# Designs tried in a protein design run: peptides against a protein of PDB entry 4Y8H. Part 59

Target 1, 196 residues: chain A of PDB entry 4Y8H
Amino acid sequence: TSIMAVTFKDGVILGADSRTTTGAYIANRVTDKLTRVHDKIWCCRSGSAADTQAIADIVQYHLELYTSQYGTPSTETAASVFKELCYENKDNLTAGIIVAGYDDKNKGEVYTIPLGGSVHKLPYAIAGSGSTFIYGYCDKNFRENMSKEETVDFIKHSLSQAIKWDGSSGGVIRMVVLTAAGVERLIFYPDEYEQL

## One batch from the design tools (peptide; made by RFdiffusion4, then SolubleMPNN)

Design b2_p20_2_s3 (from b2_p20_2, 9 letters changed)
Fold by OpenDDE base, seed 5:
Structure b2_p20_2_s3 (fold): chain B 196 residues (1-196), chain A 20 residues (1-20)
Amino acid sequence: as target 1 above (196 residues)
Amino acid sequence: SALSEKLAKLKSKYDQNLFV
């Protein structure tokens, strides 16, 4: 898996590959690793497919209840719920999660929750087995307050490099753009990103 | 805990052998 989330001028963009594995083998299955937990709060998933989906299901439910009682939750609130689940159940989970969201007050925010259930707020985050190959590239090329187009290109190039070197990453690159204007889903196929 | 039990229940809905 190769996943990332990047804050930019107008909000935040999440990105992910789609390869699924069974142990050391590539499974003949494409997975959407970008999961909605609220209108403009999403997450990137790595690790056990079942663990991460179950966690996201619980968070989605809690945020729905939160909304009915208190109004729209902040991205920080969502990250806190993820953290609680991941930390309190760390002995029984294989999960790495990046939480990203947009609201008018805080704009785009990114929280990374690695194995163990710690939480870290960052301008951008990368995770998954492919992330080890792109720390240098991302550090060199990330800039704060990029345009939407610059950020899409940054994520596309980053994930393309991760996929190139990580056998556990591949398939399509999916993105979710979260801004004041709404939610936009993007998809890029190998014939495009392999040429970068 | 209640959350742990709920998590276990939800996990059972998915393939336990798949990784992302």
Scores: peptide ipSAE 0.614, ipTM 0.938, DockQ to the pose 0.851; fails the geometry check
Fold by OpenDDE base, seed 2:
Structure b2_p20_2_s3 (fold): chain B 196 residues (1-196), chain A 20 residues (1-20)
Amino acid sequence: as target 1 above (196 residues)
Amino acid sequence: SALSEKLAKLKSKYDQNLFV
């Protein structure tokens, strides 16, 4: 898996590959690793498919309940719920989560929650087995307050490199753009990103 | 915990042999 989320001028963009594995083998299954937990709060999933899906289900339900009582939750609130689940169950979970969201007050925010259940707020985050190959690239090329197009390109190039080197990453690159304007889903196919 | 039990139940809905 190669996943990332990047804050930019107008919000945040999440990106992910789609390859699924079973043990050491590539599974004949494509997974959408970008999961909605609220209108403009999404997450990137890495690790056990079942674990991360279950976590996301709980968070989604919690945030729906929260919304009905208190209004739209912040991205930080969502990250807190993820953290609680991941930390309290760390011995029984294999889950790496990047939480990203947009609201008018805080704009785009990214929170990374690695296996241990800690939470870190960052301008951008990368995770998954492919992330190790692109730390240098991302550090070199990330800029704050990029445009949407610049950010899409940054993510596309980053994930392309991750996929190139990580056998556990591949398939399509999906993105979700979260801004004041709404939610936009993007998809890029191998023929597009392999040539970068 | 109740939360852990809920996680276990939800996890069972999915293929536990798949990784991302």
Scores: peptide ipSAE 0.599, ipTM 0.937, DockQ to the pose 0.855; fails the geometry check
Fold by OpenDDE base, seed 1:
Structure b2_p20_2_s3 (fold): chain B 196 residues (1-196), chain A 20 residues (1-20)
Amino acid sequence: as target 1 above (196 residues)
Amino acid sequence: SALSEKLAKLKSKYDQNLFV
């Protein structure tokens, strides 16, 4: 898996590959690793497919309850719920989560929750087995307050490089753009990103 | 805990052998 989330001028963009594995083998399954937990709060998932989906299901439910009582939750609130689940159940989970969201007050925010259930707020985050190959690239090329187009290109190039070297990453590159204007889904196919 | 049980229940709905 190769996943990332990047804050930019107008919000945040999440990105992910779609390859699924079974142990050391590539599974014949394309997975959407970008999961909605609220209108403009999403997450990137790595690790056990079942663990991460179950966690996201619980968070989505909690955020719905939160909304009914208190209004729209912040991205930080969502990250806190993820943290609680991941930390308290760390002995029984294989889950790496990147939480990203947009609201008018805080704009785009990214929280990474690696194995163990710690939480870190960052301007951008990368995770998954493919992320090890692109820390240098991302550090060199990330800039704060990029345009939407610049950010899409940054994510596309980053994930393309991760996929190139990580056998557990591949398939399509999906992105979710979260801004004041709403939610936008993007998809890029191998014929495009392999040439980068 | 109740949370752990809920998580286990939801987890069982999905393929336990798939990784992302």
Scores: peptide ipSAE 0.610, ipTM 0.939, DockQ to the pose 0.856; fails the geometry check
Fold by OpenDDE base, seed 4:
Structure b2_p20_2_s3 (fold): chain B 196 residues (1-196), chain A 20 residues (1-20)
Amino acid sequence: as target 1 above (196 residues)
Amino acid sequence: SALSEKLAKLKSKYDQNLFV
């Protein structure tokens, strides 16, 4: 898996590959690793498919309940729920989560929750087995307050490189753009990003 | 805990052998 979330001028963009594995083998399944937990709060999933899906299910339910009682939750609130689940159950989970969201007050925010259940607020985050190959590239090329187009290109190039080197990453590159204007899903196919 | 039990229940809905 190769996943990332990047804050930019107008919000935040999440990105992910789609390859699914079973042990050492590539599974004949394309997975959407970008998961909605609220209208403008999404997450990137890495690790056990079942674990991360279950966690996201609980968070989504919790945030729906929260919304009915208190109104729209902040991204920080969502990250806190993820943290609680991941930390309190760390002995039984294999899950790496990047939480990203947008609201008018806080704009785009990214919280990374690696294995173990710590939480870190960052301007951008990368995770998954492919992320090890692109830390240098991302550090060199990330800039704060990029445009939407610049951020899409940054994520596309980053994930393309991760996929190139990580056998556990591949398939399509999916993105979710969260801004004041709404939610936009993007998809890029191998014929495009392999040439970068 | 109740939360752990809930996680276990939800996890059982999915293929336990798949990784992302």
Scores: peptide ipSAE 0.605, ipTM 0.938, DockQ to the pose 0.863; fails the geometry check

Design b2_p20_2_s4 (from b2_p20_2, 11 letters changed)
Fold by OpenDDE base, seed 1:
Structure b2_p20_2_s4 (fold): chain B 196 residues (1-196), chain A 20 residues (1-20)
Amino acid sequence: as target 1 above (196 residues)
Amino acid sequence: SELQKKLEELKSKYDQNQFV
């Protein structure tokens, strides 16, 4: 898996590959690793497919209840729910989560929750087995307050490099753009990103 | 917690052999 989320001038963009593995083997199955937990709060999932999906389902439900009582939750609130689940169940979970969201007050925000259930707020985050190959690239090329197009290119190039070197990453690159204007879904195919 | 209980119940519904 190669996943990332990047804040930019107008909000935040999440990105992910789509390869799925079964045990030590690469499965010929495509997985959408970008999961909605609220209108403009999404997450990237790494680790056990079952664990991360279950976590996201619970968070989505919790945020729906929250909304009915208190209004739209902040991204930080969502991250706190993820953190609670991941930390309190860390002995029974293999889950790495990146939470990203947009609201008018806080703009785009990114929270990474690695194995163990700690939470870290960052301008951008990368995770998954492929992330080990792109820490240097991302650190060199990330800039704060990029345009949408610059951010899309940054994510596309980053994930392309991760996929190139990580056998557990591949397939399509999916992105979700969260801004004041709404939610946009993007997809890029190997024929495009392999040439980068 | 309630969230923990719901998590364990929901995990059993998914394929535990798949990884992302």
Scores: peptide ipSAE 0.562, ipTM 0.934, DockQ to the pose 0.828; fails the geometry check
Fold by OpenDDE base, seed 3:
Structure b2_p20_2_s4 (fold): chain B 196 residues (1-196), chain A 20 residues (1-20)
Amino acid sequence: as target 1 above (196 residues)
Amino acid sequence: SELQKKLEELKSKYDQNQFV
């Protein structure tokens, strides 16, 4: 898996590959690793498919209850729920999560929750087995307050590089753009990103 | 918590041999 989330001028963009493995084998099955937990709060999933989906399911449920009682939750609130689940169940989970969201007050925010259940707020985050290959690239090319187009290109190039080197990454590149204007889903196919 | 209790139940609904 190769996943990332990047804050930019107008909000935040999440990105992910789609390759799924079964045990030690690369499966032909494609997974959407970008998961909605609230209107403008999403997550990137890495690790056990079942673990991460279950976590996202319960967070989504919790945030729905939260909304009914207190109104729209902040991204920080969502991250805290993810953190609680990941930390308190760390002995029984294989899960790496990046939480990203947008609201008018805080704009785009990114929280990374690696194995163990710690939480880190960052301007951008990368995770998954493919992320080890692109730390250098991302460090050199990330800039704060990029445009939407610049950020899409940054993520596309980053994940393309990760996929080239990581056998556990591949398939399509999906993105979710979260801004004041709403939610936008993007998809890029191998014929496009392999040429980068 | 109640959230933790539901986690294992939810995990059982998915293929636990798949990784992302």
Scores: peptide ipSAE 0.571, ipTM 0.933, DockQ to the pose 0.805; fails the geometry check
Fold by OpenDDE base, seed 5:
Structure b2_p20_2_s4 (fold): chain B 196 residues (1-196), chain A 20 residues (1-20)
Amino acid sequence: as target 1 above (196 residues)
Amino acid sequence: SELQKKLEELKSKYDQNQFV
């Protein structure tokens, strides 16, 4: 898996590959690793498919209840729920989560929750087995307050490099753009990103 | 917690041998 989320001028963009493995084997299955937990709060999933989906299900339900009682939750609130689940169950979970969201007050925010259940607020985050190959690239090329197009290109190039070197990453690159204007889903195919 | 209680139940809905 190669996943990332990047804050930019108008909000935040999440990105992910689509490869799934079964045990030691690469499964011929395209999975969506970008999961909605609220209208403009999404997450990237890494690790056990079952663990991460279960966690996301719980968070989504919790945020729905929260909304009915208190109104729209902040991204920080969502991240805290993820953190609680991951930390309190760290001995029984294989889960890496990046939480990203947009609201008018806080704009785009990114919270990374690696194995162990710590939480870190960052301008951008990368995770998954492919992330180890692109720390240098991302550090060199990330800029704050990029345009949407610049951010899409940054994510596309980053994940392309991760996929190139990580056998557990591949397939299509999916993105979710969260801004004041709404939610937009993007998809990029190997024929496009492999040539970068 | 109530959140923890549902975790194992929800995990059982999915393939435990798949990774992302």
Scores: peptide ipSAE 0.561, ipTM 0.931, DockQ to the pose 0.820; fails the geometry check
Fold by OpenDDE base, seed 4:
Structure b2_p20_2_s4 (fold): chain B 196 residues (1-196), chain A 20 residues (1-20)
Amino acid sequence: as target 1 above (196 residues)
Amino acid sequence: SELQKKLEELKSKYDQNQFV
């Protein structure tokens, strides 16, 4: 897996490859690793498919209850719920999660929750087995307050590089853009990103 | 916690042999 989330001028963009594996075999070529937990709060999933899906389901349910009682939750609140689940169950989970969201007050925010259940707020985050191959590239090329187009290109190039080297990453590149304007899903195919 | 209990139940709904 190769996943990332990047804050930018107008919000935040999540990105992911789409490969799911079972042992040494590709089980699914077009998996959606970008998962909605609230209208403008999403996550990137890495690790056990079952673990991460279950975690996301619980968080989504919790945030729905939260919304009914208190209104729209903040991204920080969502990250706290993820943290609680991941930390309290760290011995029984294989899950790396990046939480990203947008609201008018806080704008785009990214929280990374690696194995063990710690939480770190960052301008951008990368994770998954493919992330090892792109730390250098991302560090070199990330800028704060990029445009939407610049951010899409940054993510596309980053994930393309990760896919080139990580056998557990591949397929299409999916993105979710979260801004004041709403939610936008993007998809890029190998014929495009392999040429980068 | 309540969330913790539900987590274990939900895990069984998915293929635990797949990784992302």
Scores: peptide ipSAE 0.580, ipTM 0.933, DockQ to the pose 0.890; fails the geometry check

Design b2_p20_3_s1 (from b2_p20_3, 11 letters changed)
Fold by OpenDDE base, seed 1:
Structure b2_p20_3_s1 (fold): chain B 196 residues (1-196), chain A 20 residues (1-20)
Amino acid sequence: as target 1 above (196 residues)
Amino acid sequence: MMKEYMERIAKRKAAGEEVV
């Protein structure tokens, strides 16, 4: 898996590959690793497919309950719920989660929750097995307050590089753009990103 | 952290679990 979330001028963009693996083999499945937990709060999932799906489902439920009582939760609140679940169950979970969201007050925010259940707020985050190959690239090329187009290109190039080197990453690149204007879903196919 | 993550991933894969 190669996943990332990047804050930019108008919000935040999440990106992910779609490859799933079982044992030593690539599973014949295209997995969506970008999961909605609230209207403009999403997560990137890496690790056990079952573990990460369960966590996301629980968080979605909690945020729905929160909304009914208190109104729209902040991205920080969502990250806190993820953290609590990941930390309390750290001995049994295999999960690396990136939480990203947009609201009018805080704009785009990114929180990374690695194995163990710590939480870190960052301008951008990368995770998954493919992330190890692109730390240097991302550090060199990331800029704060990029345009939407610049950010899409940054994510596309980053994930393309990760996929090139990580056998556990591949398929399509999916993105979710969260801004004041709403939610936009993007998809890029191998024929496009392999040429980068 | 990444080392431990990769070790757990390998264990899950070896058990036939789906990993993303």
Scores: peptide ipSAE 0.583, ipTM 0.942, DockQ to the pose 0.890; fails the geometry check
Fold by OpenDDE base, seed 2:
Structure b2_p20_3_s1 (fold): chain B 196 residues (1-196), chain A 20 residues (1-20)
Amino acid sequence: as target 1 above (196 residues)
Amino acid sequence: MMKEYMERIAKRKAAGEEVV
């Protein structure tokens, strides 16, 4: 898996490859690792498919309940719920999650929750087995307050590089753009990103 | 951190679990 989330001028963009594996084989070529937990709060999933799906489902339910009582949760609140689940079950879970969201007050925010259940707020985050190959690239090329187009390109190039080197990453590149204007899903196919 | 993550991933894969 190669996943990332990047804050930019108008919000945040999540990105992911779509490959899942079991043993030495590809289990699914088109998995959606970008999971909605609230209208404008999403997560990137890495690790056990079952673990990460269960966590996301619980968080989604919790945020629905929260919304009914208190209104729209902040991204920080969502990250806190993820943290509690990941930390409390750290011995049994295999999960690396990036939480990203947009609201008018805080704009785009990114929280990374690695194995162990710590939480780190960052301007951008990368995770998954493919992330090890792109730390240098991302550090060199990331800029604060990029445009939507610049951010899409940054994510596309980053994940393309990760996929080139990580056998556990591949398929399509999915993105979710979260801004004041709403939610936008993007998809890029190998013919597009392999040439980068 | 990444080392432990990769070790756990390998274990899960070896057990036949789907990993993302």
Scores: peptide ipSAE 0.618, ipTM 0.945, DockQ to the pose 0.941; fails the geometry check
Fold by OpenDDE base, seed 5:
Structure b2_p20_3_s1 (fold): chain B 196 residues (1-196), chain A 20 residues (1-20)
Amino acid sequence: as target 1 above (196 residues)
Amino acid sequence: MMKEYMERIAKRKAAGEEVV
């Protein structure tokens, strides 16, 4: 898996590959690793498919309940719920989660939650087995307050590099753009990103 | 942390679980 989320001028963009594996085999199933937990709060999932789906389902439930009682939760609130679940169950979980969201007050925010269940607020985050190959590239090329187009290109190039070197990453690149204007879903196919 | 993550991933894969 190769996943990332990047804050930019107008919000945040999440990106992910779609490869899934079972044992020694690449499964034919194309998995969507970008999961909605609220209207403009999403997460990137890496690790056990079952563990990460269960966590996301629980968070979605909590945020729905929160919304009904208190109104729209912040991205930080969502990250806190993820953190609590991941930290309290850290010995039994295999999960690396990136939480990203947009609201008018805080704009785009990114929180990374690695295996131990710590939480880190960052301008951008990368995770999954493919992330090890692109730390240098991302550090060199990331800039704050990029345009939407610049950010899409940055994510596309970053994930393309990760996929190139990580056998556990591949398929399509999916993105979710979260801004004041709404939610936009993007998809890029190998014929395009392999040529970068 | 990445080392431990990869070790756990390997164990889950060996058990036949789906990994993303």
Scores: peptide ipSAE 0.591, ipTM 0.942, DockQ to the pose 0.895; fails the geometry check
Fold by OpenDDE base, seed 3:
Structure b2_p20_3_s1 (fold): chain B 196 residues (1-196), chain A 20 residues (1-20)
Amino acid sequence: as target 1 above (196 residues)
Amino acid sequence: MMKEYMERIAKRKAAGEEVV
């Protein structure tokens, strides 16, 4: 898996590959690793498919309850719920989660929750097995307050590089754009990103 | 941390679990 989330001028963009693996086998199954937990709060999932799905489902439930009682949760609140679940179950979970969201007050925010259940607020985050190959690239090419188009290109190039080197990453590149204007899903196919 | 993550991933894969 190669996943990332990047804050930019108008919000945040999440990106992910779609490859799923079981043992030594690369499944032909395309997995959506970008999961909605609230209208404008999403997560990137890496690790056990079952663990990360369960965590996301529980968080979605908690945020629905929160909304019914207090109104729309902040991205920080969502990250706190993820943190609690990941930390309390750290010995039994295999999960690396990136939480990203947009609201009018805080704009785009990114929180990374690695194995162990710590939480780190960052301007951008990368995770998954493919992330190890693109730390240098991302550090060199990331800029704060990029345009939407610049950010899409940054994520596309970053994930393309991760997929190139990580056998556990591949398939399509999916993105979710979160801004004041709403939610937008993007998809890029191998024939396009392999040429980068 | 990444080392531990990869070790856990390997164990899950060996057990036949789907990994993303």
Scores: peptide ipSAE 0.602, ipTM 0.944, DockQ to the pose 0.888; fails the geometry check

Design b2_p20_3_s2 (from b2_p20_3, 8 letters changed)
Fold by OpenDDE base, seed 3:
Structure b2_p20_3_s2 (fold): chain B 196 residues (1-196), chain A 20 residues (1-20)
Amino acid sequence: as target 1 above (196 residues)
Amino acid sequence: MLEEYQARIAELKAAGEEVV
């Protein structure tokens, strides 16, 4: 898996590959690793497919309850719910999650939650097995307050590099753009990103 | 932390779990 989320001028973009593996084999199934937990709060999932899906489902439920009582939750609130679940169950869960969201007050925000259940707010985050290959590239090429197009390009190039080197990453590159204007899904196929 | 993550992933794969 190669996942990332990047804050930019107008909000935040999440990106992910779609490869899933089982044992020593690459599964033919394409997995959507970008998961909605609220209208403009999404997460990137890495680790156990079952664990991360369960966590995301629980968080989505919690945020629905929250909304009914208090109104739209902040991205920070969503991240805190993820944190509590991941931290309290750290011995039984294998999950690396990036939480990203947009609201008018805080704009685009990114929170990374690694295996131990800690939470870190960052301008951008990368995770998954493929992330190890692109720390240098991302550090060199990330800029704050990029345009949407620049950010899409940055994510596409980053994930393309991760996929190139990580056998556990591949398939299509999916993105979710979260801004004041709404939610937009993007998809890029191997024929395009492999040539970068 | 990365090493622990990699180890847990390897264990999941060995157990036949689906990994993303």
Scores: peptide ipSAE 0.546, ipTM 0.917, DockQ to the pose 0.894; fails the geometry check
Fold by OpenDDE base, seed 5:
Structure b2_p20_3_s2 (fold): chain B 196 residues (1-196), chain A 20 residues (1-20)
Amino acid sequence: as target 1 above (196 residues)
Amino acid sequence: MLEEYQARIAELKAAGEEVV
């Protein structure tokens, strides 16, 4: 898996490959690793498919209840719920989660929750087995307050490099764009990103 | 942390669990 989330001028973009592995190596190339937990709060999932799905489901339910009582939750609130679940169960869970969201007050925000259940607020985050190959590239090329197009290109190039070197990553690159204008889904196929 | 993550992923795969 290769996943990332990047804050930019108008909000935040999440990106992920689509490869799923089972056993020695059985690939499913159309897995949704970008999961909605609220209208404009999403997460990137890495690790155990079962663990990360369960965590996301619990968070989604919690945020729905929160909304009914208090109104729309902040991205920080969502990250806190993820953190509590991941930290309290760190010995029994294999999960690397990136939480990203947009609201008018805080704009785009990214929180990374690695194995162990710590939480870190960052301008951008990368995770998954493929992330080890692109720390240098991302550090060199990330800029704050990029345009939507620049950010899409940055994510596309980053994930392309991760996929190139990580056998556990591949398939399509999916993105979710969160801004004041709403939610937009993007998809890019190997014939495009492999040539970058 | 990365080493521990990689080790756990390997264990999951060995157990036949789906990994993302």
Scores: peptide ipSAE 0.536, ipTM 0.917, DockQ to the pose 0.883; fails the geometry check
Fold by OpenDDE base, seed 1:
Structure b2_p20_3_s2 (fold): chain B 196 residues (1-196), chain A 20 residues (1-20)
Amino acid sequence: as target 1 above (196 residues)
Amino acid sequence: MLEEYQARIAELKAAGEEVV
């Protein structure tokens, strides 16, 4: 898996590959590793598919309940719910989560929750087995307050590099763009990103 | 609430062996 979320001038973009593995082999299934937990709060998932799906389902339900009582939750609130679940169940979970969201007050925000259930707010985050190959690339090429186009290109190039080296990453690159204007899904195919 | 969440996690974990 190669996943990332990047804040930019107008909000935040999440990105992920789509490869699934089962045990020691690559599965044919194309998975959606970008999961909605609220209108403009999404997450990237790595680790156990079942664990991360369960966590995301619970968070989604919690945030719906929260909304009915208190109004739209902040991204920080969502990250806190993820953190509590991951930390309190850390002995029984294999989950790496990146939480990203947009609201008018805080704009785009990214929170990374690695194994163990700590939480870290960052301008951008990368995770998954493929992330180890692109820390240097991302550090060199990330800039704050990029345009949408620049950010899409940054994510596309980053994930392309991760996929080149990580056998557990591949397939299509999916992105979700969260801004004041709404939610946009993007998809890029191997024929395009392999040429980068 | 946490107990309910733990139960849901356990159920879904038992259903799948895929890694993302």
Scores: peptide ipSAE 0.245, ipTM 0.711, DockQ to the pose 0.307; fails the geometry check
Fold by OpenDDE base, seed 4:
Structure b2_p20_3_s2 (fold): chain B 196 residues (1-196), chain A 20 residues (1-20)
Amino acid sequence: as target 1 above (196 residues)
Amino acid sequence: MLEEYQARIAELKAAGEEVV
């Protein structure tokens, strides 16, 4: 898996590959690793498919309940719910989660929750097995307050590089753009990103 | 942290669990 979320001028973009693996084999399944937990709060999932799905489901339910009682939760609130679940169950979970969201007050925000259940607010985050190959690239090429197009390009190139080196990453590159304008879903196929 | 993550992923794969 290769996942990332990047704040930019107008909000935040999440990106992910779609490969799943079982043992040494590539599963015949295209997995969506970008998961909605609220209208403009999404997460990137890495680790156990089952664990991360369960966590995301619980968070989504929690945020729905929250919304009914208190209104739209902040991205920080969502991250705190993820953190509590991941920390309290750290001995029984294999999950690396990136939480990203947009609201008018805080704009785009990214929170990374690595194994163990700590939480870190960052301008961008990368995770998954493929991330090890692109830390240097991302650090070199990330800039704050990029345009949407620059950010899409940054994510596309980053994940493309991760996929090239990580056998556990591949398939399509999916992105979700969260801004004041709404939610936009993007998809890029191997024929395109392999040429980068 | 990375080593622990990688170890757990390896365990999942060995157990036949789906990994993302």
Scores: peptide ipSAE 0.528, ipTM 0.913, DockQ to the pose 0.894; fails the geometry check

